# Peptides against a protein of PDB entry 6GMG: the designs that were tried, part 73

Target 1, 331 residues: chain A of PDB entry 6GMG
Amino acid sequence: DSDDRVTPPAEPLDRMPDPYRPSYGRAETVVNNYIRKWQQVYSHRDGRKQQMTEEQREWLSYGCVGVTWVNSGQYPTNRLAFASFDEDRFKNELKNGRPRSGETRAEFEGRVAKESFDEEKGFQRAREVASVMNRALENAHDESAYLDNLKKELANGNDALRNEDARSPFYSALRNTPSFKERNGGNHDPSRMKAVIYSKHFWSGQDRSSSADKRKYGDPDAFRPAPGTGLVDMSRDRNIPRSPTSPGEGFVNFDYGWFGAQTEADADKTVWTHGNHYHAPNGSLGAMHVYESKFRNWSEGYSDFDRGAYVITFIPKSWNTAPDKVKQGWP

## One batch from the design tools (peptide; aimed at target 1 G250 V252)

Design b2_p23_5_s4 (made by RFdiffusion4, then SolubleMPNN; from b2_p23_5, 17 letters changed)
Fold by OpenDDE base, seed 1:
Structure b2_p23_5_s4 (fold): chain B 331 residues (1-331), chain A 23 residues (1-23)
Amino acid sequence: as target 1 above (331 residues)
Amino acid sequence: SEQVQKELETAKQSHLAVLASKK
């Protein structure tokens, strides 16, 4: 029951974390201990450690989305999302492939569609775009200058994003970021902001007016990236979980992973931070746990989801929630 | 926004599974 959610208590600013526990190639800890690590490593504003506020602890308590929420400073809107889909692979497999034993046609098509997404290429596209945005931000002191720089960068690279409408999430993302407008944030100065990345896993078959098969096994045509840009229209993502295929079966609505702005060139060595569920220490679910996973562990996902998106947002450079290097676990 | 609020409510209600149980 969602009513069992509890906000974790405050941790002293100088309290050091306990060691993380290794689990399936990940580093795992209870949420209270993550707060301790967060205060030591990620809490810095203008180089000064900060205690996680009650508001931030409340955000964090919501589980996987809470980790992204507290580090990005806002609830994920997922508007600027990227993915990579291999159309040729999809068509070829549908034509020449065969359903597995006991697999229905709908199940086969859903699986083939899922397998035609490339998480690594989607992530790389987001990183590429974030890099372009960061270059555009670097010496821009107003939004107009930022947008001009961005258009120039895209033109130089012959990037299809140059053709996006001015109202597109791509161009409007910065001005729609609350921390950009805050005095202690960007203060309307683009050069004080940087692009960051998080990821969302979710289910494609969310249309209630579609066939039951699509809700159970996926909608092969849903949430595909636009050719050239890699942009995914997330407007139809309503956080609806996969429909059960058997009695008693249930699926989770989504998963979120925080990457930030790591500079590690090897995708496989990047660290992704995520949570298991909302914090319910006195409930059946128990205390929330936080995981720090390598990309391989994160991108593998779960059977609950058949889509992965990599989303760009912005945070002030004065925040340390997205450092260049992230160390897995503690110490 | 209304959309964010709706998504927040959904998140509160349905994120119930432990990662280890999904492997």
Scores: peptide ipSAE 0.031, ipTM 0.755, DockQ to the pose 0.445
OpenDDE base, seeds 2, 3, 4, 5: peptide ipSAE 0.026, 0.029, 0.025, 0.030; ipTM 0.618, 0.610, 0.650, 0.745

Design b2_p23_6 (made by RFdiffusion4)
Pose (drawn by RFdiffusion4):
Structure b2_p23_6 (pose): chain A 331 residues (1-331), chain P 23 residues (1-23)
Amino acid sequence: as target 1 above (331 residues)
Amino acid sequence: YTEEEAERINAKNEEAEEKAEAD
């Protein structure tokens, strides 16, 4: 009867996954089966396949956060985040639009702010920034050389990110990556690391001391990207879900999607990996399922979340959790 | 999701965050 979280059992390294295919842009499989796929195509350490460890299986069993947690080796901090927001569209649709049939002004403002974000450009911005970071760390063998290389290209590219504080989440992203300091990871050598991207969907109205309207309908001024850089201050994100509008209405507090470092130029052809909930086959929610969605399917989101952030972190190059290509389903 | 279902998911989300902080 217990809807307790259980850790999926160990899968032998030779066990192949059951086949599955995408339907209308999304593929899903039970977590036990995804572990088999992950061990075949994502588990490589210096080209050697590995069994998903007990610890990794435990992390994965927590739901949507599990895929990103396993692939990055760290619970997601969301410290370095990017998004796109059309300020002109937002200001115009506020002073020219009107609430629809059955909206409070707080609900109208919350929705307009939500629709003003552009998740394609937000992902595109994180893509170009991660590319600059990867070029900066290619031949840099100490952090100082990496930062010099990073600032040089940003200045020459007239990127407002060049003026970020030395201790900002942007410039400190590499040094604050645990696997960067680990001897078996980056070993303080930026050339042994790689920038990767994952996404977080979340709610904007997370201030518990704010009005109920913002908790139910959203805070338009919250989690907006800074101009020029596109950085999103994630420091006030406390994993607080959208408040219900009527009794019995439940909302999920966040969703994580793993992109990695796919080379596909078509943002709509990129695959994003995420789970539906924690693993509980003997409980109410049932077994965890891993979803592999095209970008548009992922960026469609839900009413639970009115904000999207595209986050950059680093993993060692020796890993294979962010390959150049990601295929939906199996084979 | 119902309120109960969402609470179950959200409780495990919180548990995952606390586990990561404890480490």

Design b2_p23_6_s1 (made by RFdiffusion4, then SolubleMPNN; from b2_p23_6, 11 letters changed)
Fold by OpenDDE base, seed 5:
Structure b2_p23_6_s1 (fold): chain B 331 residues (1-331), chain A 23 residues (1-23)
Amino acid sequence: as target 1 above (331 residues)
Amino acid sequence: LTAEQAALINKAGQEAEEKARAL
C-alpha cells in the first residue's frame, strides 16, 4: 500500500558506505547505504560535502523516480525527450514479417514497433544535444545569449532542432528549470548551468480511448520521435501502466534511470542509477534498493515498457550530482 | 505526488533471474 512509504533516516555526513552487492551485472544496495554514498560522492555544493536533507530523503523515498528527483533537484517533467526510431525497419518488418505462433496481429505490431526503437541511438542523440546545449551555456550570462548561442550551434551543425518553435520544450527547458532561477543555483546565469540526462521507460498504450489491444500490446504509433530532431512528444504520457493480458497480471507504471553528465564515450560503460520501488521498510515491499546499472542492463528494460526516452534537463554546475565519471558500486 | 505515482515495483530482479535461468 502506498501509505507505507517512509522517509529514510538521516545518515551521518562522514559515514562511509558499506560495500554494494553485485546483482546481475549491477551494483545494488539499500537506500540508506546509497544516501551514505551520495553524501560522500554526489552531495557536494560548491565543493563542500553536504548531508542529504529531509526533503531530499523524502524525494528519494519514491523509488526509481526518487533517484532522478534528488539528483536533478526537481520532479521529472519529461518535456525534452529524445528517442531513435527506425521507420524503414518498422515498415519492412510489418510488410514482410509474420506474427509468431500464438501472437495476435496487435501483439506483432506492438513488438515490431518496440524493436524498431534503438536505445543506443536515442541515448547518443540526447548526448549530442546536451553537448550542443553545454556549449551554448558556457559563455552565456543571460537567457537571450544562451538562445542565440544555441541557434548558432544548431545552424553550424545543420541540426533540424534549429527549426523548432521558440516555445518548444527545446528552447524553453532552461527557463523552466527551477534551479536556474534560484540564487544559490543558476541565478539566471546560463553559464552556471549544465545539461544532464536521465531516462524514462514507460508504456505506449496509454490512451484510454484506444482499443484494448493497444493498451495490452502497445500503440505502434505512439511516442515516436520526430524525424530529424529525435524529439518525443511526452504530453500523452500519464504514467498509465500496461493493461494486463491475463487475470492477475500487473505491470508497473514507469522506470527512471539517472545518467547525469558522464563523459564516458562508450555507451556500454556508462552507469545508470535507479531504484526498485518506494521505501517501505515496514511494509510488504520492504526497503528501497538502489541499483547502479551499466547501459546494457538499463536499456534492456522490462516487459512492462515498450518505450524508452532520454530526457535532458539542467542542474547548477556547483552540484556534484552529475559528475564526469561515475563509479559503479562501492568501494 | 502519491506513492502510487512513484511506485515502480522493479521487476529487474525477477526478469534478470528469469533471463539467467533461460540461459
Scores: peptide ipSAE 0.103, ipTM 0.783, DockQ to the pose 0.047
OpenDDE base, seeds 1, 2, 3, 4: peptide ipSAE 0.046, 0.061, 0.034, 0.032; ipTM 0.747, 0.782, 0.671, 0.668; seeds 1, 3 fail the geometry check

Design b2_p23_6_s2 (made by RFdiffusion4, then SolubleMPNN; from b2_p23_6, 12 letters changed)
Fold by OpenDDE base, seed 5:
Structure b2_p23_6_s2 (fold): chain B 331 residues (1-331), chain A 23 residues (1-23)
Amino acid sequence: as target 1 above (331 residues)
Amino acid sequence: LTAEQAQLINKAGQEAAEKAAAK
């Protein structure tokens, strides 16, 4: 019951976390212990540790999205999203492939579409774009300078993003970031901000006007990246879960994983932080747990989802919620 | 924002089940 959500209590600033536990190749801990780790490692503002505020603890209590929320400083808007889709693979498999035994045509098409997304390439694209943005931010002291730098960087790289409309999420993302405008954040100075990445898993078949088959097995045409840019139109993502295929079956609406701004070049060694559900210590779901997963474990996702997007947002450089290096677990 | 809007059910156990079913 959603009404069972509880805000985790405050943890003393100097309280050290208990050891994380291994869980299917990832590190796992209860939310309160993550708060302890967060305060020791990620809480720093201008180099000083901070106790997680009640507001931040409340955000965190919402589960997987809460982890991204507390670290990014805002509820995910998912407007600047990237993915990679192999159109040729998709077309070829549809043409030459056949449904498996017992698989419907719709199920087959949905599966083929899902398999035509490349999570690693999608992540790489987001990292590439984030790097370009960071270069554009570095010496820009107003938004105009940032945008000019960004366009120059894109032109130098012959990147198709240079052709995006000025009002696109790509160019408007910074100005639409609350922390950019905050006095203790960016203070309208792009050079005080950095690009960060999180990921969302969700269901493609969210159009209620579409066929039941698409809602059950996926919409092969939904949430594809634009050619050249890799941008995904997320406007139709309404957090609608997959429709049940059998009585009693239920799917969850989304999963969020926080990456931040890790510099690890090997995607497989990057750490993704996410939660299992909202914090309900007195409810049936129990206490929220936080997981730190390697990319392979994160990107695998669940049958609940057939899309993955890698989203860019911005945080102040003074925050330590997106360090260059993330250590999995504790100690 | 309600808890319902941010619901994820723990899939850790289900992950193992799904992997087993895929074999």
Scores: peptide ipSAE 0.040, ipTM 0.714, DockQ to the pose 0.048
OpenDDE base, seeds 1, 2, 3, 4: peptide ipSAE 0.038, 0.031, 0.039, 0.029; ipTM 0.716, 0.697, 0.730, 0.676; seeds 1, 4 fail the geometry check

Design b2_p23_6_s3 (made by RFdiffusion4, then SolubleMPNN; from b2_p23_6, 11 letters changed)
Fold by OpenDDE base, seed 4:
Structure b2_p23_6_s3 (fold): chain B 331 residues (1-331), chain A 23 residues (1-23)
Amino acid sequence: as target 1 above (331 residues)
Amino acid sequence: LSAEEAELINQAGQEAREKAAAK
């Protein structure tokens, strides 16, 4: 029960973490120990360690989304999302493939659609765009300069994003970032900000007016990236979980993974930080655990989800929540 | 919890799902 959610207690600033333990190729620890690591490694503002505030601990307690929330400084809005979908593969498999034994047509179509997404290409697209944005930010001291730089960069690369409307999430993302406007954050100076990435796994069949089959097995047409840009319209994502296919079956509403701004060129070596569930130490779910997973472990996802998106947002460069290098586990 | 708050919370554990997938 969500009513059992508890805010983790404060950890002393100088308390060192206990060692993480390996779990299915990941590094795993309890949320309290992650707070200790976070204070030692990620808490720095202008080079100074900070104790995780009560507000930040409260955000973190919400589970996987809490990890992204505390590190990005805001609850995920998911407006600037990217994915990669192989339309030819999808069409070919629908035409020439066949349902497995016992698989319904709707289940087959949902599965084929899920399998037509490429998580690695989606991630690479987000990294490419984040890189372009970072170049546009670097010497821009106002939003106008940033937007001009961004348009020039996109034009030079012949990127379809150059054709997006000025009010699109792509161009409005920076000005809509609270930390950009904060005096101790960006202070309205784009050059003080950097692009960061997180990922969301979610269910495609969220339309309550659609068929029960789509809610159970996925909507093959939902949450596809736009051709050329890779942008995903996330406006219909309402955190609705997959519908049960049998009595007693239940699915998770979403999963979030924090990447930040790692510079590791090999996708397989990148580290993704995520939580298992909301913190309920006295409840049935128990204490929240935090995982640091390699991309392979993250991108595999779960049967609860048939979509993955890679989302760009911004944080101040003075924050150390998105370092160039992330070390998995502790020490 | 408000309906809004319920939507903001991660409702289930990954560890349980991982164990199930490993079987």
Scores: peptide ipSAE 0.062, ipTM 0.736, DockQ to the pose 0.057
OpenDDE base, seeds 1, 2, 3, 5: peptide ipSAE 0.028, 0.062, 0.061, 0.030; ipTM 0.714, 0.733, 0.726, 0.720; seeds 2, 5 fail the geometry check

Design b2_p23_6_s4 (made by RFdiffusion4, then SolubleMPNN; from b2_p23_6, 11 letters changed)
Fold by OpenDDE base, seed 3:
Structure b2_p23_6_s4 (fold): chain B 331 residues (1-331), chain A 23 residues (1-23)
Amino acid sequence: as target 1 above (331 residues)
Amino acid sequence: LTKEEADLINEANKKAEEEAKAK
């Protein structure tokens, strides 16, 4: 029952975290202990550590989305999303492959579509774009300069994103970031901002007007990246979970993983921070746990989801919620 | 729980975590 959500209490600023627990290649801890780690490692603004505010603790309490929320400073809008889809693999498998024993045609097509997404390439695309954006931000002191720089960078790389509309999420993302406009944030200075990445897992079969099979087994045509750009139209994502395939089966609405701005070149060594559910220490769900997973563990996802998107947003450079290096667990 | 709050909340991933543990 979502009514059992509780805001975690404040943790003293100087309180050190307890050791994280290993969990199948992940580091796991209770949300209160994550707050302690966050205050020691990620809380810094202008080089000064800060206690997580009540507002931030409330955001965090919402579960997996809360981790991304507290670190990005805003509720995820998911507008600037990237993925990679192997169209040839999809077509070939549909043509030459066959449903498994007991697998319906719809289930087969949904599975093949899911398997045709390349999470690593999707992540790489997002990182590539984030790097371009960061270069465009570096010496830009107004939005016009940023946009000009961005267009130049894209032209130099012959990137299809150069053809996007000025009102597209790609070009409008910075101006639509609240922290960019804040006096203690970007203060309308692009050079004070940096691009960061998070990921969302969700279900493709969200169209209520579609067939029941698509809602149960996925919509093979939904949420595919645009060719050339890798952009995913997320406008149809309404946080609708997968429909049950059997009585009593239930699925989660979404999962969010925070990457930030890690510089680790090996995708497999990158750390993704996510939560399991909203914080309900006195409820049936129990206390919220926070996981720090390697990319392999994150990108594998769950049967609840058949889509993964890698989303770019912006935070002030003065925030330390997206450091170059992230260590898994504690100490 | 308001509809607005429901849209913001990650409901539960106990099953998902259990699935991850089983792999």
Scores: peptide ipSAE 0.032, ipTM 0.733, DockQ to the pose 0.059
OpenDDE base, seeds 1, 2, 4, 5: peptide ipSAE 0.027, 0.027, 0.025, 0.032; ipTM 0.706, 0.715, 0.683, 0.723; seeds 1, 2, 5 fail the geometry check

Design b2_p23_7 (made by RFdiffusion4)
Pose (drawn by RFdiffusion4):
Structure b2_p23_7 (pose): chain A 331 residues (1-331), chain P 23 residues (1-23)
Amino acid sequence: as target 1 above (331 residues)
Amino acid sequence: SSEIEDALATYMDTMRARYASEH
């Protein structure tokens, strides 16, 4: 009867996954089967396949956060985040639009703020920033050389990110990555690391001392990207879900999608990996399923979330959890 | 980390709340 979280059992390294295919842009498989796929195409350490460890299987079993947790080796901090927001569209649609049939002004403002975000440009911004970071760490063998290389290209590119504080989440992103300091990971050598991207969908109205309207309909001033840099301050994100509007209405508090470092230029052809919930085959929600969605399917989101953030972190180059290509389903 | 434990617990509760709402 228990809807307790269970850890999926170990899968032998030779066990191949059951076949599955995408339908209308999304593919799904039970977590036990995804572990088999992950071991075949994502588990490589210096080209050697590996079995998903007990610890990794435990992390994965927590739901949507599990895929990102496993692939990055760290519970997601969301410290370095980017998004795109059309300020002019937001200000114009507020002073020119009107609430629809059956909206409070708070609901109208919350929706307009939601629709003013552009997740394609937000992902595109994280893409170009991650590329600058990767070029900065290519031949840099200490952090100082990495930061010098990073600032040089940002200044020459007239990127407002050059003026970020030395201790900001941007410039400290590499040094604050645990695997960067690990002797078996980056070993304090930026050239052994790689920037990767994952996404977080979440709710804007997370201040428990705010009005109920913002908790139910969103806070338009919350989690907006800074101009020029596109950085999103994620420090006030506390994993608080959208408040219900009627009794019995349940919302999920966040969703994580793993992109990695795919080379596909078409943002609509990129694949994003995420789970539906924690693993509980003997319980109410059932077994965890891993979803592999095209970008538009991922960025469609749900009413649970009115905010999207595209996050940059680092993993060692020796890993294979962020390959150049990601294929939906199997084979 | 207590913060991670709280985040995961909150996540699991929201999933249960959603399941209840659909049923």

Design b2_p23_7_s1 (made by RFdiffusion4, then SolubleMPNN; from b2_p23_7, 17 letters changed)
Fold by OpenDDE base, seed 5:
Structure b2_p23_7_s1 (fold): chain B 331 residues (1-331), chain A 23 residues (1-23)
Amino acid sequence: as target 1 above (331 residues)
Amino acid sequence: SPEVKAELEQYYQSQLAVHKSLT
């Protein structure tokens, strides 16, 4: 029950974290201890560590989305999302593959669609685009300069994103970022901002007008990336969970993982930070835990989800919530 | 915002599955 949610108390600024614990190949800790780590490592504004504010602690308390929320500075809008989908594999498997024993046709199609997404390539595409955007930001002191730089970069790389409409989330993402407009943030100066990445796992079968089978087993045609650009139209994502296939079965509506702006070239060595549920230390769910997972552990996801998107947003360069290197766990 | 709260409410109703999968 949402009524059980509690905002974690403030932690002293100089309090060091307790050691994280290994959990299924991840580093795991309770939310209060993550706050301690966050204050030591990620809290820095203009080079000075900060105590996590009450507002930030409240955001964090919402669970998996809270980790992305506190580090990005805004509730995820998911407008600039990327994925990779192998259409040839999908078509071939549908044509030549067979349902498993006991698997319905709808279940088969949903599974094949899920398996046709490549999480690593999707992540790589987002990183590529973020890199292009960062180059465009570097010396741009107004939005017009940023957009011009971006178009030039895309043209030089022969990137299909150059053909996107000016009103596309791709071009409007920066101007729609609250921290870009803040005096202590970007102050309308693109060169003060950097692109960052987070990931969302969600269910494809969210259309209430579709068949029950699609809601239970996935919609094979939903949330596919556009060819060439890799852009995913997220407008139909309404945080609707997978429909139960049996009595008593329940699914989660989404999961969020924070990557930021790590420079580690090997995807498998990148660290993704995420939470399990909202903080309810006195409730049935218990205290919120924060996990720092390697890409493999993050990208595996859960049966609750058949889509993964990698989303680009922006934060001020003065924030240290997206450092070049992220160390898993503590110490 | 009311919109955020609505989305978060949906999140609350689905948290048990994540909890179980991580335990």
Scores: peptide ipSAE 0.044, ipTM 0.756, DockQ to the pose 0.551
OpenDDE base, seeds 1, 2, 3, 4: peptide ipSAE 0.038, 0.022, 0.025, 0.035; ipTM 0.754, 0.652, 0.650, 0.750

Design b2_p23_7_s2 (made by RFdiffusion4, then SolubleMPNN; from b2_p23_7, 15 letters changed)
Fold by OpenDDE base, seed 5:
Structure b2_p23_7_s2 (fold): chain B 331 residues (1-331), chain A 23 residues (1-23)
Amino acid sequence: as target 1 above (331 residues)
Amino acid sequence: SAEVEKELETYYQSQLAVHKSKT
């Protein structure tokens, strides 16, 4: 119950975090200790450490989405999302594959669709696009210059995104970023902004007008990336969880992982930060924990989800919430 | 906001618990 959610208390600015503990290949800590780490490592504005504000602590308290929220500076809108889907694999497996013993046709199709997504390629595509955007942002002092640069970069790379409509989330993402317009943020200067990445795991079978089987086992046709661009239409994602397949079964609505702008070329070595649930130290769920996971641990996801999207947004370069290098755990 | 809270109401499980169940 959301009524049990509590905003974590403030932590002294100079308080060092306690050591993280290993947890199934991840680094884990309680939310208050993450706040301590965040203040030491990620809080910097124009090179100066900042205490996490009450507002930021409140955002963080919402769990996995809270980690992305506090680091991106806005609640995730998920408009500029990328994925990779192997159409040939999907078609071939549907045609030539067979359901496993006890697996229904709907389960089979849902599973095949899920397995036809490539998380690593999806992530790579997002990184590629973010890189293009960052080049376009460089030396662009107004939105028009940014857009012109972006179009030129895309043309030079023969990227299918060059054919997107001007109203596409791809082109409108920057202008729709609150921190871009803030005086202490971008101040309407694209060159003061940088592209960052987070990931969302969610369920494909969210259409209430569809069959119960799709809601239980996935909608094979939902949330596929457009060919060439890799863009995913996220408009139908309403944070609806997977439907139970048996009595007593329950699924969560989503998971969010923060990547930021790490420069590590090896995807497997990148660190993803995420939370387990909203902070409820006096409730049944307990205190919120924060995890720093390698890509393998993050991308594995849960049975609750059959889609993974990699989303691009923007933050001011003056923020240190998306450093080039992220160290897993503490110390 | 109330809207944000509504969107998050269905998130009730620990990720650790889910992960542990898979190992």
Scores: peptide ipSAE 0.028, ipTM 0.726, DockQ to the pose 0.280
OpenDDE base, seeds 1, 2, 3, 4: peptide ipSAE 0.027, 0.022, 0.025, 0.027; ipTM 0.719, 0.637, 0.710, 0.717; seed 2 fails the geometry check

Design b2_p23_7_s3 (made by RFdiffusion4, then SolubleMPNN; from b2_p23_7, 14 letters changed)
Fold by OpenDDE base, seed 3:
Structure b2_p23_7_s3 (fold): chain B 331 residues (1-331), chain A 23 residues (1-23)
Amino acid sequence: as target 1 above (331 residues)
Amino acid sequence: SSQVERDLETYYQSQLAVLASLS
């Protein structure tokens, strides 16, 4: 949080957005205009358009995480996260590859590890699991029924997730979702909920007890997905940014992108919504901007981060923050 | 709220802000 952060003002419910502008293959707009779009497209509860509340606008004002926050209805906990890592590629490159000119061994290993993650496969794994969960949610009117359905689905697919502990984020995620328990949300009825996906970019070298090289160039062994399940242990993610490699260099601690529940089968055509920084219209950073990026643009990430996780959470089906189709920009 | 504030203390800007300034 910054002292310069300001909550965007309320926008009239019927105010239409101004056109978005292109920015390096993305659609971009100022946060106030995104609120207008959100109210027109994503705000619906039980089919009724809603004005973004003061609380929601405050959440949104926090930047990239704010977009995910307002659309998921809760601050991201990132507990149910998936990724894909090519162990064979990693080992092969370490054995047969060489550092680039001027690249240290630690830098080389960090880079190779980063490049050994497959963002598309990680995303697809999350989508696969979300689909299984959605099937399990159907016609399940209590948590027990949901869990039974989920186990059956996993067994049918011979999915390694069936072996997870009952306390695992995989099985506990629904019960730990506030909107599931809300009267106007799930009302403790799983069939009123649906699985949604967002992504987090972060730094692997967060262990303060590790070497400085790992903090600067990445920890090749950190935040790898478990074999079979694809689950990433996010317990060690403490929002610690990459350490500077040169004087004056600084990195941001995370980025969040909202996907929701798009049904587009082609990953490259999916739209990811994210923000650039907290809203500071009267500060040095300026107004917050919201970006709607294609998967390629989102998954590319930045040098600030060497990990990308795809996280599953739940929202009520009555919310329209995760529609089947997301249109990039406006109109 | 307190946890949110702590988590966001180091988040001031992203590379997207830099890119936006270049466009």
Scores: peptide ipSAE 0.083, ipTM 0.757, DockQ to the pose 0.376
OpenDDE base, seeds 1, 2, 4, 5: peptide ipSAE 0.081, 0.078, 0.064, 0.079; ipTM 0.752, 0.751, 0.742, 0.748; seed 2 fails the geometry check

